# Designs tried in a protein design run: peptides against a protein of PDB entry 4BOS. Part 74

Target 1, 163 residues: chain A of PDB entry 4BOS
Amino acid sequence: PVLTRTVVPADNSCLFTSVYYVVEGGVLNPACAPEMRRLIAQIVASDPDFYSEAILGKTNQEYCDWIKRDDTWGGAIEISILSKFYQCEICVVDTQTVRIDRFGEDAGYTKRVLLIYDGIHYDPLQRNFPDPDTPPLTIFSSNDDIVLVQALELADEARRRRQ
Target 2, 163 residues: chain A of PDB entry 4BOS as posed
Amino acid sequence: PVLTRTVVPADNSALFTSVYYVVEGGVLNPACAPEMRRLIAQIVASDPDFYSEAILGKTNQEYCDWIKRDDTWGGAIEISILSKFYQCEICVVDTQTVRIDRFGEDAGYTKRVLLIYDGIHYDPLQRNFPDPDTPPLTIFSSNDDIVLVQALELADEARRRRQ

## One batch from the design tools (peptide; made by RFdiffusion4, then SolubleMPNN)

Design b1_p18_7_s3 (from b1_p18_7, 8 letters changed)
Fold by OpenDDE base, seed 5:
Structure b1_p18_7_s3 (fold): chain B 163 residues (1-163), chain A 18 residues (1-18)
Amino acid sequence: as target 1 above (163 residues)
Amino acid sequence: MPRDEAVRAEIEARLAAQ
């Protein structure tokens, strides 16, 4: 089995597209962003004490209006929210540092999904199998440390290619 | 886009503590 990257459109919604892809088992839907943006805005609006201006960098209301725009970028805040919503660990391998940032690590989730990040763009990761009749896997056990090693190898290779 | 710097800093701190 090999861990591979599926390139999604380099638009303003690559994070949402990537998350949707992995949590839905490998479904590419670039049109998923509006609904996910609304979901995030709803969650943020529901807890203004936690999602404060200090966290958001703007007022709660301003953030909600901002994230619902079709041209604004998602990041760590959105990943954290989506991790909680989907009840899974979201692991982001960073090709610039060859490190994995784990969201939801301390929540006790039994599942994990993986994204690859280059400082600007997010793509989903999947495990391919030798048997062509076996579909790629995007949802892993939170005990599967092999996939994390493979993600680091993939990131390291990406870094070397840029040298 | 780059991640929020404040959140990134927190993540880095936790990673360094591992």
Scores: peptide ipSAE 0.026, ipTM 0.644, DockQ to the pose 0.027
Fold by OpenDDE base, seed 3:
Formats: sequence, structure tokens, C-alpha cells
Structure b1_p18_7_s3 (fold): chain B 163 residues (1-163), chain A 18 residues (1-18)
Amino acid sequence: as target 1 above (163 residues)
Amino acid sequence: MPRDEAVRAEIEARLAAQ
């Protein structure tokens, strides 16, 4: 089995598209972003005590309006929220640093998904199998550390190719 | 550093880049 990336559109919503892809088992839907943005806004709005201005850098309401725009970029706060929502660890391998940032790592989730990040753009990762009749896997055991090694290898290769 | 501080730092950096 080999870990590979699926290149999603390089729009402002690549994070959401990528997360949707992996948590839905490999479904590419670039149109998923508006609803995912709304989902995040709803979650943030529901807990102003936690999602405070100190955390958000802006008022709760301002953040909600901001994240629902179609031209704003998701980041760590959005990944954290999505990890909790989907009840899975989200592992992001960075091609610039060749390191993995793990979100939800201490939550006790049984599953993990993987993204690859180049400093701007997010893409989803999947495991392909030698048997062509076996579909790619996007949801892994949270104990599957082999996939993390493979992600690091993939990121290192991407860095060497500068892509 | 605590996770919330790390997340805040990332948010602040993103906002500053806007």
C-alpha cells in the first residue's frame, strides 16, 4: 500500500474540501465549503466562552461572519473544530518543515485522517492498494503510525521537488 | 505552550497577513 495525495482545487476552501474528502471516504466535492464554513460558524457561535476574542483575535460574531465568506482561509482553529466535530484525529503533514501537526491527538479518537500542507494549500491523503479492486482508504486507525511515516516520506519528497 | 496559545498565535499570524 502506498500513500498518495489527491490534488483539490487551489481555491480559498481547499482545507474544507480536503477534510470533506478524507472524512467521507474519498469523495471529492469542491462545493462542500459553504456548508462546512457554516458548520464551523455555528459551532463557534454556540460556545462564546471558549471561542472568545482572545482565541479568535476578533469577536465571536466577527469571526462567524468572516469564516462564512467564500474568500477566507481555514487554519488551525478550523481544523481543531472539524476534528472535534468529526470525532477523528486530523494529521497535517507540512511539506515545508516535514513535520506532522496532529489535531485531536489527546481526545482518544479511534480514527485519523491525513492532509498535506505546503504553507498555503491543503490536499487530502489516501492509501492506495495493489489490488485495483480495493478502493483507496482515507480513514485510518489512530494507532496506525505507519501512515504517519509514509506521510513524512511523501512530504519530504514533495519538499525535494519543491512541489 | 498550551494548545490554545498555539492556536491563537496561528490565528493572529493569519490575521496580520491579511
Scores: peptide ipSAE 0.022, ipTM 0.611, DockQ to the pose 0.025
Fold by OpenDDE base, seed 1:
Structure b1_p18_7_s3 (fold): chain B 163 residues (1-163), chain A 18 residues (1-18)
Amino acid sequence: as target 1 above (163 residues)
Amino acid sequence: MPRDEAVRAEIEARLAAQ
């Protein structure tokens, strides 16, 4: 088994496309972003006490309008929200630092998914199996630390290619 | 990097960009 990267379109919505890919079991749907943005806005709007200006950097209403735009970028705030929504850890391996940022690590989730991030662009990660008839795995046990090691290896290789 | 620090970094980056 090997961990591989699936390159999604380099557009303003790569985070949403990548998250959708891993949580839906490896479905590449570049058209998923508008609904993902609306989902996040709905979650934020539903809890204005938690999703305050201090958390969002803008008022609750302003954030909801902003994130629903086609050209605004998702980041750590959105990853955190999606982690809570899908009830899984979202582990982001950063190719610039060769470290993993874990979202939802303290929530007690039993599942984790993995993304790779280069400072601008997000892509999803998947485990491929030797048997071609076995579909790739995108949802892992939160106890599967081997996949984290493999993610770091991918990031390290990416960094070496830039040297 | 822990979740909270990553979130804070993103907030600061967004505020600086706006």
Scores: peptide ipSAE 0.027, ipTM 0.652, DockQ to the pose 0.026
Fold by OpenDDE base, seed 2:
Structure b1_p18_7_s3 (fold): chain B 163 residues (1-163), chain A 18 residues (1-18)
Amino acid sequence: as target 1 above (163 residues)
Amino acid sequence: MPRDEAVRAEIEARLAAQ
């Protein structure tokens, strides 16, 4: 089995497209962003005490309006929210630093999904199997440390290609 | 989402506040 990258469109919503892809088991839907943005806004609006200005960098209402725009970029705070919503660890391997940023690491989730990030763009990762009748896997056991090693190798290779 | 040093620092600060 090999860990591979699926390149999603380089638009303002690549994070949402990538997360949707992995949590839905490999469904590529670039049109998912508006609904994903609304989901984030709904979660944030539901708990203004937790999602404070200290976390959001703006008022709760301002953030909700901001994230629902089709031209704003999602980042770490949105990943953390989606990790909680989908009850899974979201691991982001960074090709610039060749390290993995783990969201939801301390939550005790039994599942993890993986994204690859180059400092601008997010893409989803999946495990391909030799058997063509076995679909790619996007949801891994949180005990599967091999997939993390493979993600780091993928990131290191990407870095070498750019140097 | 681009992440330079300033952005990374802001992200880490916000995440630490959780």
Scores: peptide ipSAE 0.030, ipTM 0.669, DockQ to the pose 0.030

Design b1_p18_7_s4 (from b1_p18_7, 5 letters changed)
Fold by OpenDDE base, seed 5:
Structure b1_p18_7_s4 (fold): chain B 163 residues (1-163), chain A 18 residues (1-18)
Amino acid sequence: as target 1 above (163 residues)
Amino acid sequence: MARDPAVAAEIEARLAAQ
């Protein structure tokens, strides 16, 4: 089994496309972004006490209007919200630092999904199997630490290719 | 284009400051 990267479009919504891909078991749908942006805005708007200006960097209402634009970038705030919504860990391996940021790590979720980040772009990760009749796996056990090691190896190799 | 996931550390710091 090999962990591989699926390159999604380098648009302003690559994070949303990547998350959708992994949580839906390997479905590439760039058109998912508008509704995911609306979902995030709805969740943020529902809890202005938690999603304060201190967290968002702008007022709750301003953030909601901002994230619903098709040209604004998702990041840690959006990942954390999506982790809670989909009830899974979202693990992001960074090719620049060769580290993994784990969202939802302490929530007790039984599942995890993986993304790879290169400093400006998110892509989804999947495990491929030698049996052609076995589809790639995108949802892993939260106890599967081997996949995290494989993600780090993948990121490290990507970094070395740029040297 | 997308924002850095390492902002998670910044979010934790902001939460701790509340």
Scores: peptide ipSAE 0.128, ipTM 0.737, DockQ to the pose 0.033
Fold by OpenDDE base, seed 4:
Structure b1_p18_7_s4 (fold): chain B 163 residues (1-163), chain A 18 residues (1-18)
Amino acid sequence: as target 1 above (163 residues)
Amino acid sequence: MARDPAVAAEIEARLAAQ
């Protein structure tokens, strides 16, 4: 088995497309972004005490309106929310630093999914199998630390290609 | 396109402080 990257469109919604891909078992749907943006806005609006100006950098309502635009970029807030919503750990390997940022790591989830990030773009990761009839795996056990090692290897290779 | 490094770092720092 080998961990591979699926390149999604470099539009303003690559994070949402990538998350949707991995949590839905490998479904590429760039049209998923509007609904996912609305989901984020709904969750942010539901808890203004937690999602305060200190966290959001703007008022709760302003953030909700902002994230629903089709040209604004998601980030850590969105990943945190989506981790909780989908009840899975979201691990992001960064090709710039060759580090993994783990979202939801203390929540006790049994599942993890992986993204690769280069500073301006997100892509989903999947495990491919030698048997061509076995579909790629995007949802891993939270105890599968081998996939994290493979993600670091993949990120290191990507970094070397740019250096 | 996704959040730039400056925005990402700031947001993550704020989240970590919670």
Scores: peptide ipSAE 0.112, ipTM 0.744, DockQ to the pose 0.034
Fold by OpenDDE base, seed 1:
Structure b1_p18_7_s4 (fold): chain B 163 residues (1-163), chain A 18 residues (1-18)
Amino acid sequence: as target 1 above (163 residues)
Amino acid sequence: MARDPAVAAEIEARLAAQ
């Protein structure tokens, strides 16, 4: 089994597309972003005490309006929210630093999903199997540390190709 | 395009400052 990336469109919503891909078991749907944005806005709006200006960098209402725009970029805060919503650890391997940022790692989730980030773009990761009739796996056990090693190897190879 | 996931450290700092 090999860990590979699926290149999603390099639009303003690649993070949302990538998360959707992995949490839905490998469904590529670039049109999912509007609803993903609305979901995040709904969660933020539901808890203004937690999602304060200090966290958001803007008022709760301003953030909700902002994230629902089709041209605003998702990042760590959105990943953390999505991790909580989907009840899974979201691991992001960075090809520039060859590091993994883990979201939800202390929440006790049984599942993890993986993304790869290159400084400007997110893509989803999946495990491909030798049997072509076995679909790729995108949802891993949170105890599967081999997949994290493979993600780091993938990122390191990507980095070396650019050096 | 997307923001850097390393902002997580900044978010954690903000949470600690609450």
Scores: peptide ipSAE 0.134, ipTM 0.744, DockQ to the pose 0.033
Fold by OpenDDE base, seed 3:
Structure b1_p18_7_s4 (fold): chain B 163 residues (1-163), chain A 18 residues (1-18)
Amino acid sequence: as target 1 above (163 residues)
Amino acid sequence: MARDPAVAAEIEARLAAQ
């Protein structure tokens, strides 16, 4: 089995498209972004005591208005919220540093999904199998550290291609 | 375009404190 990258559109919502892809088992749907943004805003708005300014860096209402815009960029806080919502680790491999940032790593989740980040864009990762009748896997065991090694290898190759 | 995930530790620390 090999870990591969599925390129999603380079719009302002690549993070949301990528997360949706991996948590839904490999469904590419760029039209999911508005609903993903609304989902995050709904979660934040539902618990202003937890999602405080100390967490968000801005007021609860300001954040909700901001994240629902179609031209604002997702990042660490949105990944953290989505990790909690989908009850899985979200592991992001960075092609610039060849490092993995793990979200939800201490929550005790049994599953993990993987994204690749190049400094400006997020894409989802999947495991492809030699049997053509076996569909690609996007949801891994949280104990599967081999997939993390494969992600680092993929990122390192991407870095070498840029040099 | 998207923002850097490198602040993961800071965000999760703040979340864990709540």
Scores: peptide ipSAE 0.133, ipTM 0.760, DockQ to the pose 0.038

Design b1_p18_8_s1 (from b1_p18_8, 5 letters changed)
Fold by OpenDDE base, seed 4:
Structure b1_p18_8_s1 (fold): chain B 163 residues (1-163), chain A 18 residues (1-18)
Amino acid sequence: as target 1 above (163 residues)
Amino acid sequence: ELEKLLERMKRLGYNRSG
């Protein structure tokens, strides 16, 4: 089995598209972003004590309005929220540093999904199988550390191509 | 946990405007 990258559109909503892809088992739907942005806004609005101005960089209401725009980028806040919502670890491999940051790592989730990030764009990762009749896997066991190694290998290869 | 998230955000710069 080989871990591969599926390139999604660079339309400012690549994070949402990528997360949707992996948590839904490999469904590419660039139109998913508006609803996911609304979901984020709803969750942020529901807990103004936690999602304070200190965390958001703006008032809770301003952030909710901001994240619902189609030209704003999701980030760590969104990844954290989506990890909790989907009850899985979201592992982000950074091609610039060749490191993996795991969101939800202390929550005891049994599943993990993987994204690859280059500093300005997110893409989903999937495991392909030699059997053509076996569909790619996007949801992994949280005990599957091999997939993390494979993700690092992909990131390292990407970095070498840019050097 | 909150502090950890904040430090991660600062270090990685995941949040950006379009």
Scores: peptide ipSAE 0.131, ipTM 0.781, DockQ to the pose 0.691
Fold by OpenDDE base, seed 2:
Structure b1_p18_8_s1 (fold): chain B 163 residues (1-163), chain A 18 residues (1-18)
Amino acid sequence: as target 1 above (163 residues)
Amino acid sequence: ELEKLLERMKRLGYNRSG
């Protein structure tokens, strides 16, 4: 089995597209962003005590209006929210540093998904199988450390290609 | 835990992406 990258459009919503892809089992839908943005805004608005200005960098209301725009970028805040919503660990491998940032690692989730990040763009990762009739896997066990090693290998290769 | 992670990511410039 090989871990591979699926390139999604660089349209300001690559994070949402990538998350949707992995949590839905490999469904590429670049049009999912508006719904994902509304979902995040709804969650943030529902808990203004937790999602404070200290966390958001702006008021709760300002953030909700901001994230629902079509041209605003998602990041760590949105990843953490989506991790909680989908009840899975979201692992982001960074090709610039060849490191993995794990969101939801202390929540006790049994499943994890993986994204690859180059500093400005997110793509989803999937495991391909030798049997062509077996669909790629995007949801892994949180005990599967091999997939993390494979993700680091992908990141290291990507870094070498840029140098 | 979440707050600590978010602060760390912010310091590293991991705030947003397109």
Scores: peptide ipSAE 0.147, ipTM 0.790, DockQ to the pose 0.430; fails the geometry check
Fold by OpenDDE base, seed 5:
Structure b1_p18_8_s1 (fold): chain B 163 residues (1-163), chain A 18 residues (1-18)
Amino acid sequence: as target 1 above (163 residues)
Amino acid sequence: ELEKLLERMKRLGYNRSG
């Protein structure tokens, strides 16, 4: 089994497309972003005490209006929210630093998904199997540290190709 | 915990929303 990258469109919604891909078991849907943006806005609006200006960098209402725009980019805040919503750890491997940042690592989730990030663009990661009839795996056990090693190897290779 | 993580990501330019 090998960990591979699925390149999603380089639009303003690559994070949402990538998250949707991995949490839905490998479904590529570039049109998923508007609903995911609304979902995030709804969650943020529902708890203004937790999602304060200190966290959001703007007022709760301003953030909700902002994130629903099609031209705004998702980041750590959105990943954290989506991790909580989907009840899974979201692991982001950074090709610039060859490190993995885990979102939701202290929540006790039993599942993890993986994204690869180059400083600008997000793509989903999947495990491909030698049997062509076995579909790729995008949801892993939170105890599966092998997939993290594979992700680091993938990121290191990507970094070496650019340097 | 979450606040610390978000601050770390912001410093690295990871948080594109903030």
Scores: peptide ipSAE 0.146, ipTM 0.790, DockQ to the pose 0.390
Fold by OpenDDE base, seed 3:
Structure b1_p18_8_s1 (fold): chain B 163 residues (1-163), chain A 18 residues (1-18)
Amino acid sequence: as target 1 above (163 residues)
Amino acid sequence: ELEKLLERMKRLGYNRSG
């Protein structure tokens, strides 16, 4: 089995498309972003004490209005929220630094999904199997450290291609 | 702890998706 990258559209919603892809088992839906943006806004609005200005960098209401726009970027805040919502680790491998940042790593989740990030764009990662009839896997055990090694290898290769 | 993590990630450039 090998870990591969599925390129999603390079729009302002690539994070949401990528997360949706991996948590739904490999479903590519570029139209999922508006709903996911609203989901995040709903979660944030529901707990203004937790999602404070200190975390959001703006008022709760301002953030909710901002994230629902179709031209605003998702980031660490949104990944953290989505990790909590989907009850899984979201592991982001960075091709610029060749390291993995794990969101939700201390929450005790049994599952993890992987994204690859190049500094401006997110793509989902999947495990492909030798048997062509076996569909790719996007949801891994949180104990599967091999997939993390493979993700680092993929990121390192990407970095070398840019150098 | 979450706040510190988010600040670290923002500093490292994880505050945008594209």
Scores: peptide ipSAE 0.139, ipTM 0.782, DockQ to the pose 0.442

Design b1_p18_8_s2 (from b1_p18_8, 5 letters changed)
Fold by OpenDDE base, seed 3:
Structure b1_p18_8_s2 (fold): chain B 163 residues (1-163), chain A 18 residues (1-18)
Amino acid sequence: as target 1 above (163 residues)
Amino acid sequence: ELERLLELMKRLGYNRSG
């Protein structure tokens, strides 16, 4: 089995598309972003004490309006929120640094999903099996460290291609 | 949790502008 990358559209919503893909078991839906943006806004609005200006860099209301725009980018805040919502670790392998940043790592989740990030664009990762009739896997055990090694290998190869 | 998130945002640079 090998870890592979599924390229999603390079639009402002690639993070949301990528997360949706992995948490839904490999469903590519480029139209999922508006709903996911609204979900994040709803969660942020529901807890203004936690999601303060110190975190958001703007007022709670301003953030909610901002994230619901179709041309704004998601980042660490959105990943952390989605990790909590879907109750899974979201592991982001960075091709620029060849490191994995884990969101939700201390929450005790039993599942993890993986994204690959190049500094701008997010794509989902999946495990492909030798048997072509076995569908790819996007949700892994949080104890599966092999998949993390494979993700690092993908990132390292991507970095080498750009050097 | 808050401190961890803030550190991740600062260290990793994942926070984006609109």
Scores: peptide ipSAE 0.216, ipTM 0.813, DockQ to the pose 0.585; fails the geometry check
Fold by OpenDDE base, seed 1:
Structure b1_p18_8_s2 (fold): chain B 163 residues (1-163), chain A 18 residues (1-18)
Amino acid sequence: as target 1 above (163 residues)
Amino acid sequence: ELERLLELMKRLGYNRSG
């Protein structure tokens, strides 16, 4: 089995599209962003003590309005929230540093999903099987360290292609 | 959890602003 990248549209909602893809088992839905943005805003608004200006870089209300715009980009805050919402570890392999950043690693989740990040764009990762009748896997065991090694290999290859 | 998130935001550049 080989870990591969599914290229999603290079729009300002690529993070949401990528997360939706992996947590839904490989469903590409570029139209998922508006609802996911509202979900983020709802969760942020629900806990102004935790999601303070110190964390958000702006007031809670301003952030909620900001993230609901169709031209703003999600980041670590969104990934952390979505990890909690979907009850899974979200692993982001960074092609610039060739490192894996793990969100929700201390929550005790049994499942993990993987994204690849180049500093601007997010794409989802999936495991392909030699049997054409077996669909790609996007949800992995949190104990599956092989997929993390494969993700690092993909990041290394991606970096080499850009150099 | 908060400390971990802040660390990731600062170190990895995943934070977005606008």
Scores: peptide ipSAE 0.268, ipTM 0.835, DockQ to the pose 0.500
Fold by OpenDDE base, seed 5:
Structure b1_p18_8_s2 (fold): chain B 163 residues (1-163), chain A 18 residues (1-18)
Amino acid sequence: as target 1 above (163 residues)
Amino acid sequence: ELERLLELMKRLGYNRSG
């Protein structure tokens, strides 16, 4: 089995598309972003004490309006929220630093999903199997550290190719 | 949890919400 990258559209919603892909078992749907943006806004609005201006960089209401725009980009805040919503660890491997940042690692989730990030664009990762009858895997055990090693190798190769 | 998130945001510049 090998870990591979699925290139999603390079639009302002690549994070949402990538997360949706991995948590839904490999479903590519670029049209998922508007609903996911609304979901995040709803969650943020529900807890203004936790999602404070200090965290958001703007008022709670301003953030909610901002994230629902079709031209704004998600980041760590959105990943954190989506991790909680889908009840899974979201691991982001950065090709610039060849490091993995884990969201939700302290929540006790049994599942993890992986994204690859180049500083601008997000793509989902999946495990492909030699058996053509076995579909790719996007949801891994949170105890599967081999997939993290494979992700680092993939990121290192990506960095080497672009330099 | 929140403290970790803030650290990640500052270290990697992950936050595009600000």
Scores: peptide ipSAE 0.234, ipTM 0.824, DockQ to the pose 0.454
Fold by OpenDDE base, seed 4:
Formats: sequence, C-alpha cells, structure tokens
Structure b1_p18_8_s2 (fold): chain B 163 residues (1-163), chain A 18 residues (1-18)
Amino acid sequence: as target 1 above (163 residues)
Amino acid sequence: ELERLLELMKRLGYNRSG
C-alpha cells in the first residue's frame, strides 16, 4: 500500500475540506466549509473561559464572526477543535520542515487521520491499495506508525522537488 | 491542554487567526 495526496482546491477553506475528506473516509466536498466554520464558532462561543482573547488574538465574539467568513484560514485552533469533535488524532506533516505535528495525541483516541501542509495549503492523505476493488483508507489506527513514516517520506519528496 | 496548544501555535506556525 502507498500513501498518496489528494489535492483539494486552494479556496481558503482547504483545511476544512481536507479534514472533512479524511474523517468521512475519502469524501471530497469543497462545500463542507461553511458548516464546519459554524461548528468551530459554536464550540468557541461555548467556552469563553478557555477560548479567551489571549489565545484567539481577538474577543471570543469577534473570532466567531471572523472564522465564519469564507476567506479566513483555519489553523491550530481549528485543528485542535476538530480533533476533539471527531474524537481522533489529527496528524499534520509539514513539507517545509519534514515534521509531523500531532493534535489530540494525549487524548487516548484510537483513530488518526493525516494532512499534509506546506505552510499555506492543506491537503488530505490516503492509503491506496493494490487491489482496485479496495477503497482508499483515510482513518488509521492510532497505533499505525507506518503511516507516519510514509507521510514523512511524502513530505521529504515534496521538499526535494522544491530544492 | 491550553499550554500545549499555545506552544503549538507559536512554535509550529499553524495559527491563522492573525
């Protein structure tokens, strides 16, 4: 099996599209972003003590309004929230540093999903099988460290192409 | 873990809030 990248549109909502893709088992839906943005806003609004101005960089209400815009980019806050919401570890492999940063790693989740990030754009990762009748896998066991190695290999290849 | 999240935001550059 090989780990491959599915390029999603660079429409400011690539993070949401990518997360949706992997947590839904490989469903590409660029129209998913508005609902996911609303989900983020709802969760942020529900806990103003945790999601304070210090962490948000703006008031809780301002952040909620901001993240619901169609031209704002999600980041670590969104990944953290989505990890908790979907009850899975979200692993982000960075092609600039060839590192994997894991969100939800200490939560005891049994599943993990993978994204690839180049500093601007997010894409989902999937495992393809030799058998064409076996659909690609996007949700992995949290014990599957082989997929992390494969993700690093993909990132390293991407970095080499840019050098 | 708030402190862990803050560390990730600052160190890893994943924050897009501004």
Scores: peptide ipSAE 0.232, ipTM 0.823, DockQ to the pose 0.472

